Peptides against a protein of PDB entry 5D63. Designs and how they scored, part 213

Target 1, 292 residues: chain A of PDB entry 5D63
Amino acid sequence: SLRRGIYHIENAGVPSAIDLKDGSSSDGTPIVGWQFTPDTINWHQLWLAEPIPNVADTFTLCNLFSGTYMDLYNGSSEAGTAVNGWQGTAFTTNPHQLWTIKKSSDGTSYKIQNYGSKTFVDLVNGDSSDGAKIAGWTGTWDEGNPHQKWYFNRMSVSSAEAQAAIARNPHIHGTYRGYILDGEYLVLPNATFTQIWKDSGLPGSKWREQIYDCDDFAIAMKAAVGKWGADSWKANGFAIFCGVMLGVNKAGDAAHAYNFTLTKDHADIVFFEPQNGGYLNDIGYDSYMAFY

## One batch from the design tools (peptide; made by RFdiffusion4, then SolubleMPNN)

Design b2_p28_5_s1 (from b2_p28_5, 11 letters changed)
Fold by OpenDDE base, seed 3:
Structure b2_p28_5_s1 (fold): chain B 292 residues (1-292), chain A 28 residues (1-28)
Amino acid sequence: as target 1 above (292 residues)
Amino acid sequence: SAELAANRAAQAALTKPTIAAVLAELEA
């Protein structure tokens, strides 16, 4: 079953993703096929899938950027019915905004069925052009038509997944205590993470003994990421991943505060030094405390 | 390791000895 999370939804037949046109929050904004760039944010193409309690395999899909929801126009079962962004709520009872999402016949991609109409989200004619129509269309779960098959590329991690990634890292102190602040985290590409760091002013900040040293830099980075998240996205129910760690060196005579994020595959953490913008697999310290 | 030594050297000026002292007190 599909987990709660943020997904980049890519067509199985052509290199096109489900895109909310211009990221507009207006009711009736077309959802279209659009090209994407791997390992980037793809701003208008991120969707928070929220599972509906007690309704098997059924979700709302909230556009991360606009905060609006995937909506089958008038809930019509007619082939070619527009799929649009529309105002809604995560746990709506409106069948126009409820989507049953299950594996396709190929076992890798998913199909997206409207709960009410039983039609499927379809990249019309498999058109790979930017702005190609996405519509509700008749189909079956076992049909192999790539127009209705979608890869769900997970762009977020749960707190449990983050915790697991930390737990398997070799640079954790025996006294480690972790504090989880949120439930679901968008994991940023390093390029975006670095840009936030640059925009925060930290590259120009001066280290000063105790008054503005390692902990201040690390907390400032987390604050900058938090603000960036709030300013960039209209959807709720997720955070932007940026951890803070306190660590001690092997000799036990020096301590440091630093940041960390997740690797591309979300299986491991990578350390980030907010004083110089460096990414390291080994920062020279073992973490005894983290919050994220 | 050589890498660890290099990382320690690079981070030496960035450390906060006070945190280490607090940790030692907590472990006592």
Scores: peptide ipSAE 0.026, ipTM 0.598, DockQ to the pose 0.168
Fold by OpenDDE base, seed 5:
Structure b2_p28_5_s1 (fold): chain B 292 residues (1-292), chain A 28 residues (1-28)
Amino acid sequence: as target 1 above (292 residues)
Amino acid sequence: SAELAANRAAQAALTKPTIAAVLAELEA
């Protein structure tokens, strides 16, 4: 089954993603097909899929940017019914906002069926143009119609996945203790992570013994990422990934505080030095403590 | 090994020895 997480949802037939038009929080805002740029944030095209307890394969889809939910207009089963953003809650009982999401017949893409109407999210005519209509449309689970098939590219990790990535890293001390602060994390591209770092003022911050040294830089970076998240997204129930680590060198006579994030494939961590903005696979320290 | 040495050298001025001291105390 589809895991809880943040997804970029791409059509299986054409290079178009499910986009909330202008990222607007207004009820009735059209959800449309729109072009996207790989390995970027794609602001209006991220959806938090929240599984509904005790309802198999059924989710709400919250637009990360607007905080509104994918909604089949009036729950109508008519082909061509608009799919819009609408106010809602993660665990709503409103069938207009409940979506059964399961693998298509090709075993790779998903189909998105409205729970109530049993119609499917459809990129009308497979139109690849920006602003193309997305609508509820009749269909079946076994049809091969690419207009109704979607790739769910996961843009987030669970705390368990992050924990596993850390555990696989060779630069972890035997005394390591990790403290998980949240349940689901949007993983940023390095370019975005770096931009937050630049905007934080840290590049111009002066190292000062004890009063503003490595731990202050690392915590300031985490705070900057947290604030960026709060200011950028209206959806709740997730965090932005940015970890803090304390590490000791091999000799045991020096320690350091630094940041870390996840690699593009989410399988590994990469270390980030907040004092110079560098990314390293080996920062020269083994972590004995992290919080993220 | 060379990479490790280079990374350590680059980070030397950025470190906080007090953290290491605390770690040693906690492990005792």
Scores: peptide ipSAE 0.026, ipTM 0.607, DockQ to the pose 0.166
Fold by OpenDDE base, seed 2:
Structure b2_p28_5_s1 (fold): chain B 292 residues (1-292), chain A 28 residues (1-28)
Amino acid sequence: as target 1 above (292 residues)
Amino acid sequence: SAELAANRAAQAALTKPTIAAVLAELEA
């Protein structure tokens, strides 16, 4: 079954993603097919899938940027019915905003069925152009039509997944204590993470003994990421991944504070030095404390 | 690699010994 998380939803037939046009929060904003750039944020094309309790394989889909929800206009079962952004809530009972999401017959892609109408989210005519219509359309679960098949590329991790990634890293001290602050985390591309670092002013900050040293840099970076998240996204129920670690070296005679994020495949962590903006697989310290 | 060595050397220069001292006290 599909896990709760943030997804980039890509058509199985053409290189087009489900896009909320202009990221607008207005009711009735068209959801359209649009080109995307791999390994980037794709601002208007991220969707938080929230599973509905006690309803199998059924979700709401919240656009991260606008905070509005995928909505089948009037819940109509007519082919060609518009799919739009519309105000809503994560656990709504409105069948216009409830989507059953299950594997297609190919076992890799998903189909997105409206709970009420039983029609499917369809990239009309498989049109790969920017602004192509996405609509409700008749179909069945076993049909092979790529217009109704979607890849769900997960862009987030749960706190449990992050915890697991930390646990298998070789640079964790035996006394390690981790503190989880949120439940679901958008994982940023390094380029975005670095840009936040640059915009924070940290590159121009001077190391000063105790008054502004490693822990100050690391906490300032986390604060910058938090503020960036709050300023960038209207959806709730997720955070931006940026961890803080305290570590000790192998000899046990030096310690450091630094940041960390997740690798592209979300399976491992990578260390980030906020004093110089460097990414390292081995920062030279074993972490005895983290919060993220 | 030479790059790894340089990175580690740079990180060592940014160390905070005070945290290490606190950790040692907690482990004692």
Scores: peptide ipSAE 0.021, ipTM 0.550, DockQ to the pose 0.183
Fold by OpenDDE base, seed 4:
Structure b2_p28_5_s1 (fold): chain B 292 residues (1-292), chain A 28 residues (1-28)
Amino acid sequence: as target 1 above (292 residues)
Amino acid sequence: SAELAANRAAQAALTKPTIAAVLAELEA
């Protein structure tokens, strides 16, 4: 089954993603096909899938940017019914906003079926143009029509997945204690992470003994990422991944505070030095504490 | 490793020895 998480949802037939037009929070805002850039944020094209308890394979889809939900207009089963953004809640009972998401016949892509109408989210005519209509359309689970098949690219990790990534890293001290602050984390591309770092003013900050040293830089980076998240997204129920670590060197005579994020495949962590903006696989310290 | 040595050298000025000292005391 599809896990709770943030997804970039791409058509299986053409290079188009499910896009909330202009990221608008207005009720009835069209959801459309739109081009995307791989390995970028794709602001209006991120969807938080929240599983409905006790309803198999059924979710709400919250647009991360607007905070509104994917909505089949009037819940109509008519082919061509508009799919729009609409105000809602994560655990709504409104069948217009409930989507059964399961693997298609190809075993890789998903189909998105409206819970009430039993129609499927369809990129009409497979149109790859920006602004192409996405609508509810008749279909079956086994149909091979790529207009109704979607790749769900996971853009987030659960706290458990983050914990697992940390546990696999060789630069963790035997005394390590990790503190999880949230449940689901949007993982940023390094370019975005770096931009937040730049915008924070940290590149111009001066190291000063104890009063503004490694821990201050690391915490300032985390604060900057947190603020960026709050300022950038209207959806709730997730955080932006940015960890803080305390580490000790192999000799045991020096310690450091630094940041970390996850690699693109979410399987590993990469260390980030907030004092110079560097990414390192080995920062020269073994972490004995982290919070993220 | 060479990377470790290089990173240690590059980050030497960025360290906080007090934290290490406290950690050592707690682990002793």
Scores: peptide ipSAE 0.020, ipTM 0.550, DockQ to the pose 0.190

Design b2_p28_5_s2 (from b2_p28_5, 15 letters changed)
Fold by OpenDDE base, seed 4:
Structure b2_p28_5_s2 (fold): chain B 292 residues (1-292), chain A 28 residues (1-28)
Amino acid sequence: as target 1 above (292 residues)
Amino acid sequence: SAELEAQRKAQAEMTKPTIAEFLAALEA
């Protein structure tokens, strides 16, 4: 079953992603096929899938940027019915905004079926051009039409997944205590993470004994990422991943505060030094405390 | 960097007693 999370949804047939046109929050904004760049944010192409309690394999899809929801126009079962962004809520009962998402017959891609109409999200004619129509279309779960098959590239991690990634890292102290602040985290590419760091003013900040030292840098980075998230996305129910750690060196005679994020595959953590913007697999400390 | 290294040295001196207390308490 598809897990709650943020997904980049890519067509199985052509290099096109499900895109909310211009990221607009207006009701009726077209959802279209659009090119994407791997390992980037792809701003208008991120969708929070929220599972509906007690309804198997059924979700709402909230556009992360606009905060609006994928909506089948008038819930029509007619082939070619527009799929648009529309105001909604995560746990709506509106069948126009409820999507059953299950594996296709190929076992890798998913199909997205409207709960009410039983039609499928279709990249019309498999058109790979920017702005190509996405519509509800007749189909079945078993047929192999690539116009209706989608890869769900997960762009987020749950708190449990983050916890697991931390736990298997070799630079965790035996006394480690982690504090989870949120349930789901968008994981940023390093380039984006670095840009937030640059924009925060931290590169120009001066280390000062006690008054502005390692903990201040680390917390300032955390705050900068939080603000960036709030300013960048209209959807709720997720956070931007940026951890803070306190660590002790092997000798047990020095401590440090630093940041960390997840690797591209979300399986491991990488340490980030907010005082110089460096990424390290080994920062020289073992973490005894983290919050993220 | 030189500044980062200087920071680490300074921090080590300041936090050493606290670290020792922390480790002792958690290992007891």
Scores: peptide ipSAE 0.025, ipTM 0.608, DockQ to the pose 0.618
Fold by OpenDDE base, seed 1:
Structure b2_p28_5_s2 (fold): chain B 292 residues (1-292), chain A 28 residues (1-28)
Amino acid sequence: as target 1 above (292 residues)
Amino acid sequence: SAELEAQRKAQAEMTKPTIAEFLAALEA
């Protein structure tokens, strides 16, 4: 079953993603097919899937950027019915905004069925052009039509997944204690993470003994990421991944405060030095405390 | 355990005094 999370939703037939046009929060904004760039944020193409309690395989899909929800216009079962962004809530009872999402017959892609109309989200004619129509269309779960098959590329991790990634890392001290701050985290590409670091002013910040040293840099980076998240996205119910660690060196005679994020595959962590913007697999310290 | 907490506290106290050594190593 599909997990709660943030997804980039890509057509199985052509290199097109589900895009909220211009990221607009206006009711009735078209959802369209649009090209995407791998390993980038793809701002208007991220969707938070929120599972509906006690309704199997059924979700709302909130556009991360606009904070609006995927909506089948008037809940119509007519083929070609527009799919738009529309105001809503994560746990709505409005069947226009409820989507049953299950694996297709190929076992890799998903189909997205409107709960009420029982029609499927369809990239009309498999059109790969930017702005191509996405609509509700008749179909069946077992049909192999790629116009109605979608890959859900997970762009976020749960706190449990983050915890597991940390636990696998060899640079964790035996006394390690982690503190989880949120439930679901958007994992940023390094380029975006670095840009936030640059924009924070940290590259120009002067190290000063105790008054502005490693812990201040690390906390400032986390604060900058938090602020970036708040300023960039209108959806709620998720955080931006940026951890803080305290570590001790192997000799036990030095300690450091630093940041960390997750690798692209979300399986491992990578350390980030906020004093120089470097990414390292080994920062030279073993973490005895983290919060993220 | 109390011992574990004491150890963590002791390790945390090392953070401030030793960062200069870390920075020196980066320049090397």
Scores: peptide ipSAE 0.023, ipTM 0.520, DockQ to the pose 0.041
Fold by OpenDDE base, seed 2:
Structure b2_p28_5_s2 (fold): chain B 292 residues (1-292), chain A 28 residues (1-28)
Amino acid sequence: as target 1 above (292 residues)
Amino acid sequence: SAELEAQRKAQAEMTKPTIAEFLAALEA
């Protein structure tokens, strides 16, 4: 079963992703195939999958950038029916915006079936060009046609997954207390995380005793990430991952405040020093408190 | 790097009492 989360949805046959054209919030905006760059944000190609309670394997798909939802035009079962962005809500009853998502016969990719029409999201002719048509098309769950098979690359973590990543890190104090602020987190590439840091003004900030020291740097970074998230995305129901930690050294006579984020595979954390923009596997402190 | 370490050292000296109190409370 597909988990709630943010996904980059990639065709199984060609290097194209499901893209909301121009990231537009207008009703009827085409959803198209488009090239993507691995390990980047891919702004118009991120989708929040929200599971519908008590309806097995059924989701809405909200475009993170536009805040609109994947919609089968008029719910038509005709092959070639347009799939567009359209205004909606996460728990809609509109079958035009309800998608049954289950594993394909290959056990790795998924197929995306419209709940009402029973047609499938199809990259028409397997066209790898930018702007290629994505449409509802007839099909079956067991067919091997790559035009209708999609890899769901998860770009977010749940609070539980983040908690688990922290727990397995060797630089956590035995008295550690973690405070979870949100339920689902978009995990940024380090390059994006660093760019937010640069744009925040922190690289030019001066350390000053008490009045602007390590905790101020760490909190300022978190605030910058929060603002970036609010300014960048129109969808709701998720946060941007950026943690704050307080740590103590092994001797218990030194302390520091710093940030952390998740590694690319989401299995581990990496420490971030907001005073210099550095990433470290070992920052020299064991965390006794975190919030994220 | 050297400057950052000096900053960390300065911060550590000021926070040491508070950390000790915090850790003592958690371990009790």
Scores: peptide ipSAE 0.030, ipTM 0.660, DockQ to the pose 0.655
Fold by OpenDDE base, seed 3:
Structure b2_p28_5_s2 (fold): chain B 292 residues (1-292), chain A 28 residues (1-28)
Amino acid sequence: as target 1 above (292 residues)
Amino acid sequence: SAELEAQRKAQAEMTKPTIAEFLAALEA
């Protein structure tokens, strides 16, 4: 029951992730095993899993960076068949690009089976080296071969999950109204979020009464994140998480506009002050309005 | 910081009437 979302896909046996080599959009670009750094973006290693309607447990896998799709070369059932990036669409009928993804026998990892060939995505020989071959290989759902078992680490949240995280935060005003703008959001590490903030020019921006005050800072941050997303990724169908809130203090005599993002575990929100780049669990205001 | 607090204070004075209108609209 894998949900639609963006995943970092890591081998269950060795510290290697499914990587589109060089992030290239060229047809036939090898998909390979590659090292990764936890709590970073891992640019070429993010995959949007789009469930196929009325086909149980079956998805396309779009590389976020290249906008191309995981493709079993010629749909061949031969062991060792190349798995590559290839142009495609989210709801294709091409069985070369359709993947049945279900839990392995260990109950935590997944196996990725090509819909047509019934072979499995295999880190050949469990090679942990950068550039190691990933291929279609014969297998079964129940065998314990770690070469064919993958952890799907969710890097995004649905709008519903974001809404739930907001709802349980203690700094929400009783009159709160939230407005959802997108369906699925890549959640950035704070380091990346901060870098976008720095690159936006906001650290050098001066507060000016009304003409460039808290709301301008907050909107500018959201715009910067949006632009960063557009410039960084070729895939569609997702947004980069960056919320805007309007809040009022407990006394009701002060108001502020600020940003927020999600914590690493996606269970909570953390507030971001665009005027100084600070992250806070309590920004001193209760939100009466948000959009994200 | 003290500066940020001063800015928030200034912002509050400008936005307070709007907040009142917003709350009134929610109750309507």
Scores: peptide ipSAE 0.059, ipTM 0.697, DockQ to the pose 0.570

Design b2_p28_5_s3 (from b2_p28_5, 15 letters changed)
Fold by OpenDDE base, seed 1:
Structure b2_p28_5_s3 (fold): chain B 292 residues (1-292), chain A 28 residues (1-28)
Amino acid sequence: as target 1 above (292 residues)
Amino acid sequence: SAELEEQRKRQAALTAPTIAAVLAELEA
């Protein structure tokens, strides 16, 4: 079954993603097909899938940018019914905003069925142009029509997944204790992570003994990422991944505070030095404590 | 960088006692 998380939802037939037009929070804003750039944020094309308790394979889909929800207009079962952004809540009972999401017959892509109408989210005519209509359309779970098949590219990790990634890293001290702060984390591309770092003022900050040293840099970076998240996204229920670690060197005579994020495949962590903006597979310290 | 390494050395001098304490607590 589809896990709770943030997804970039891409059509199985053409290089088009489900896009909330202009990221607008207005009720009735069209959801359309739009081109995307791999390994970027794709601001208007991220959707938080929240599973509905006790309703199998059924979710709300919240646009991260607008904070509005995927909504089948009037819940109509008529083919061609508009799919729009609309105000809502994560655990709504409104069937216009409830979507059953299960694997298609090909075993890789998903189909998105409106819970009430039983119609499917359809990239009309498989149109790859920007602004192409996405609508509710008749269909079946077994059909192979790529207009109604979608790849769910996971853009976030659960706290458990992050924990597992940390556990696999060789630069973790045997006494390591990790503290999880949130449940789901949007994982940023390094370019975005770096831009946040640049905008934070840290590149121009001077190291000063104790008063502004490694821990201050590391905490400042995390704070900057947190603020960026709050300022950038209107949806709730997730955080932006940016960890803080305290580590000890191999000699055991030096300690350091630094950041870390996840690799693109979410399987590993990469260390980030907030004093210079560098990404490292080995920062020269073994972490005995982290919070993220 | 050389500067970063120097900073780390300075940090080492300050944190050495703390490291021992932290490790002791974590191993207890």
Scores: peptide ipSAE 0.040, ipTM 0.671, DockQ to the pose 0.778
Fold by OpenDDE base, seed 3:
Structure b2_p28_5_s3 (fold): chain B 292 residues (1-292), chain A 28 residues (1-28)
Amino acid sequence: as target 1 above (292 residues)
Amino acid sequence: SAELEEQRKRQAALTAPTIAAVLAELEA
């Protein structure tokens, strides 16, 4: 079954993603097909899928940017019924906002069925143009119509997945203790991570003995990412991934505080030096403590 | 320098248990 997480949802037939138009929080805002750029945030095209307890394969889909939910207009089963953003809650009982999401017949893409109407989210006519209509449409689970097939590209990791990535890294000290702060994390592209770093003022900050040294830089970076998250997204129930580590060198005579994030495939961590904005596979220290 | 390295080591030694204590309180 589909896991709880943040997804970029792309049509299986054309290079178009499910987009909340203008990222608007207004009730009735159209959800449309729109172009996307790989390895970028795609602001209006991220959806938090929250599984409904005791309802198999059924979710709400919250737009990360607007904080509103995917909604089938009036729950109508008529082909061509608008799919819009609408206010809601993660565990609503409103069938207009409940979506059964299961693998399509091709085994890689998903279909999105409205729980109440039993119609499917459809990129009408497979139109690849920006602003193309997305609507509820009749269909079946087994048919191969690419208008109703969607790739769910996971853009987040659970705390467990992050923990596993850390555990696989060779630069972890034997005394390592990790502290998990949240349950689900949006993983940023490096370009976005770097931009947050730049905007924080850290590039202009001066190292000063004890008063503003490595730990201050690392914590300031985490604070900057946290603020960026709060300022950028209206949805709740997730965090932005940015870890802090304390490490010791191989000789055991030097320590350092630094940041880390996850690689694109979410399988590994990469270290980030907040004093110079560099990404490193080996920062020269083994971590004995982390929080993220 | 060796002096800088020693300073960093001492700072980390002081910081780590403090952070752990704070996090423990937040989890309560």
Scores: peptide ipSAE 0.018, ipTM 0.543, DockQ to the pose 0.090
Fold by OpenDDE base, seed 5:
Structure b2_p28_5_s3 (fold): chain B 292 residues (1-292), chain A 28 residues (1-28)
Amino acid sequence: as target 1 above (292 residues)
Amino acid sequence: SAELEEQRKRQAALTAPTIAAVLAELEA
């Protein structure tokens, strides 16, 4: 079953993603097919899938940027019915905004069925052009039409997944204590993470003994990422991943505070030095404390 | 809590005496 999380949803037939046009929060904003750039944010193309309690395989899909929800216009079962962004809530009972998402017949892609109409999200004619119509369309779970098959590329991690990634890292001290601050985290590409660092002013900040040293840099970076998240996205129910660690060296006679994020595959962590913007697999310290 | 206090004490013990020495070379 599909996990709660943030997804980039890509057509199985053509290189097109489900896009909320212009990222607009207006009711009735078209959801369309649009080109995407791998390993980038793809601002209007991220969707938070929230599972509905006690309704098997059924979700709301909230556009991360606009904070609006995928909505089948008037809940119509007619082929060609528009799929739009519309105001809603994560646990709505409105069938226009409830989507049953299950594996397709190929076992890799998913189909997205409207709960009420039983029609499927369809990239009309498999059109790969920017702005191509996405609509509700008749179909079955078994048919192999690529217009109705979608890859769900997960762009986030749960707190448990983040915890697991930390736990398998070799640079964790035996006395490690981790403190989880949120439940689901959007994982940023390093380029975006670095840009936030640059925009924070930290590259120009002066190190000063005790009053503005490693812990201040690390916390300032986390604060900058948090603010970036709040300023960039209208959806709720997730955070932006940026951790703070305190570590001790192998000799046990030196300590440091630093940041960390997750690798692209979300399986591991990578350390980030907020004093110079560097990414390291080994920062020279073993973490005894983290919060993220 | 007692647990949080213990963590803070550990942090202080590890960071206070060494942080300046470790990171002095990063000072601009």
Scores: peptide ipSAE 0.026, ipTM 0.594, DockQ to the pose 0.041
Fold by OpenDDE base, seed 4:
Structure b2_p28_5_s3 (fold): chain B 292 residues (1-292), chain A 28 residues (1-28)
Amino acid sequence: as target 1 above (292 residues)
Amino acid sequence: SAELEEQRKRQAALTAPTIAAVLAELEA
């Protein structure tokens, strides 16, 4: 079953992703096929999938950027019906915005079926051009048409997954206590993480004894990422991953506060030094406390 | 960097007593 999370949704047949045109929040904004760049944010192409309680394999899909929802126009079962962004809520009862998402017959891709019309999200003619039409179209769960098959590339982690990644890291103190602040986290590419760091002013900040030292840098980075999230995305129900750790060195005679994020595969953490913008697999400290 | 190392050395000196206290509390 598809997990709650943020997904980049890519066509199984051509290198095209489901894109909300211009990231517009206007009702009726076309959802189209568009090219994408791996290991980047792909701003208009991220979708928060929220599972509907007591309705098997059924979700709303909220565009992360616009805060609007994938909507089958008039819920029509006619082939070629437009799929658009439209205002909505995560747990709506509107069948125009309810999507049953299950594995296709190939076992790797998914099909996206409108709950009401029973038609499928279709990249019309498999057109790989930017702006290609995405529409509801007749189909079945078992057919192999790649126009209606989609890879769901997960761009977020649950708090439990983050907790697990931390737990298996070798630089965690035996007395470690972690505090989870949110439920689902968008994981940023390092380039984006670094850019937020640069834009925060931290590269120009001066270390000062106690008044602005390691903890201040680490908290400032956390705050900068939080603000970036709030300023960048209109959807709710998720956070941007940026952790803070307190650590002690092996000798037990030095302490440090620093940041951390997740690796590309989301399986491990990498440490981030907010005083110089460096990424390290070993920052020289074992964490006894984290919050994220 | 040399600057970061210097900062860490200064911080280590300042936090050493606190580290001992924290570790004691965490182990209690």
Scores: peptide ipSAE 0.052, ipTM 0.698, DockQ to the pose 0.734

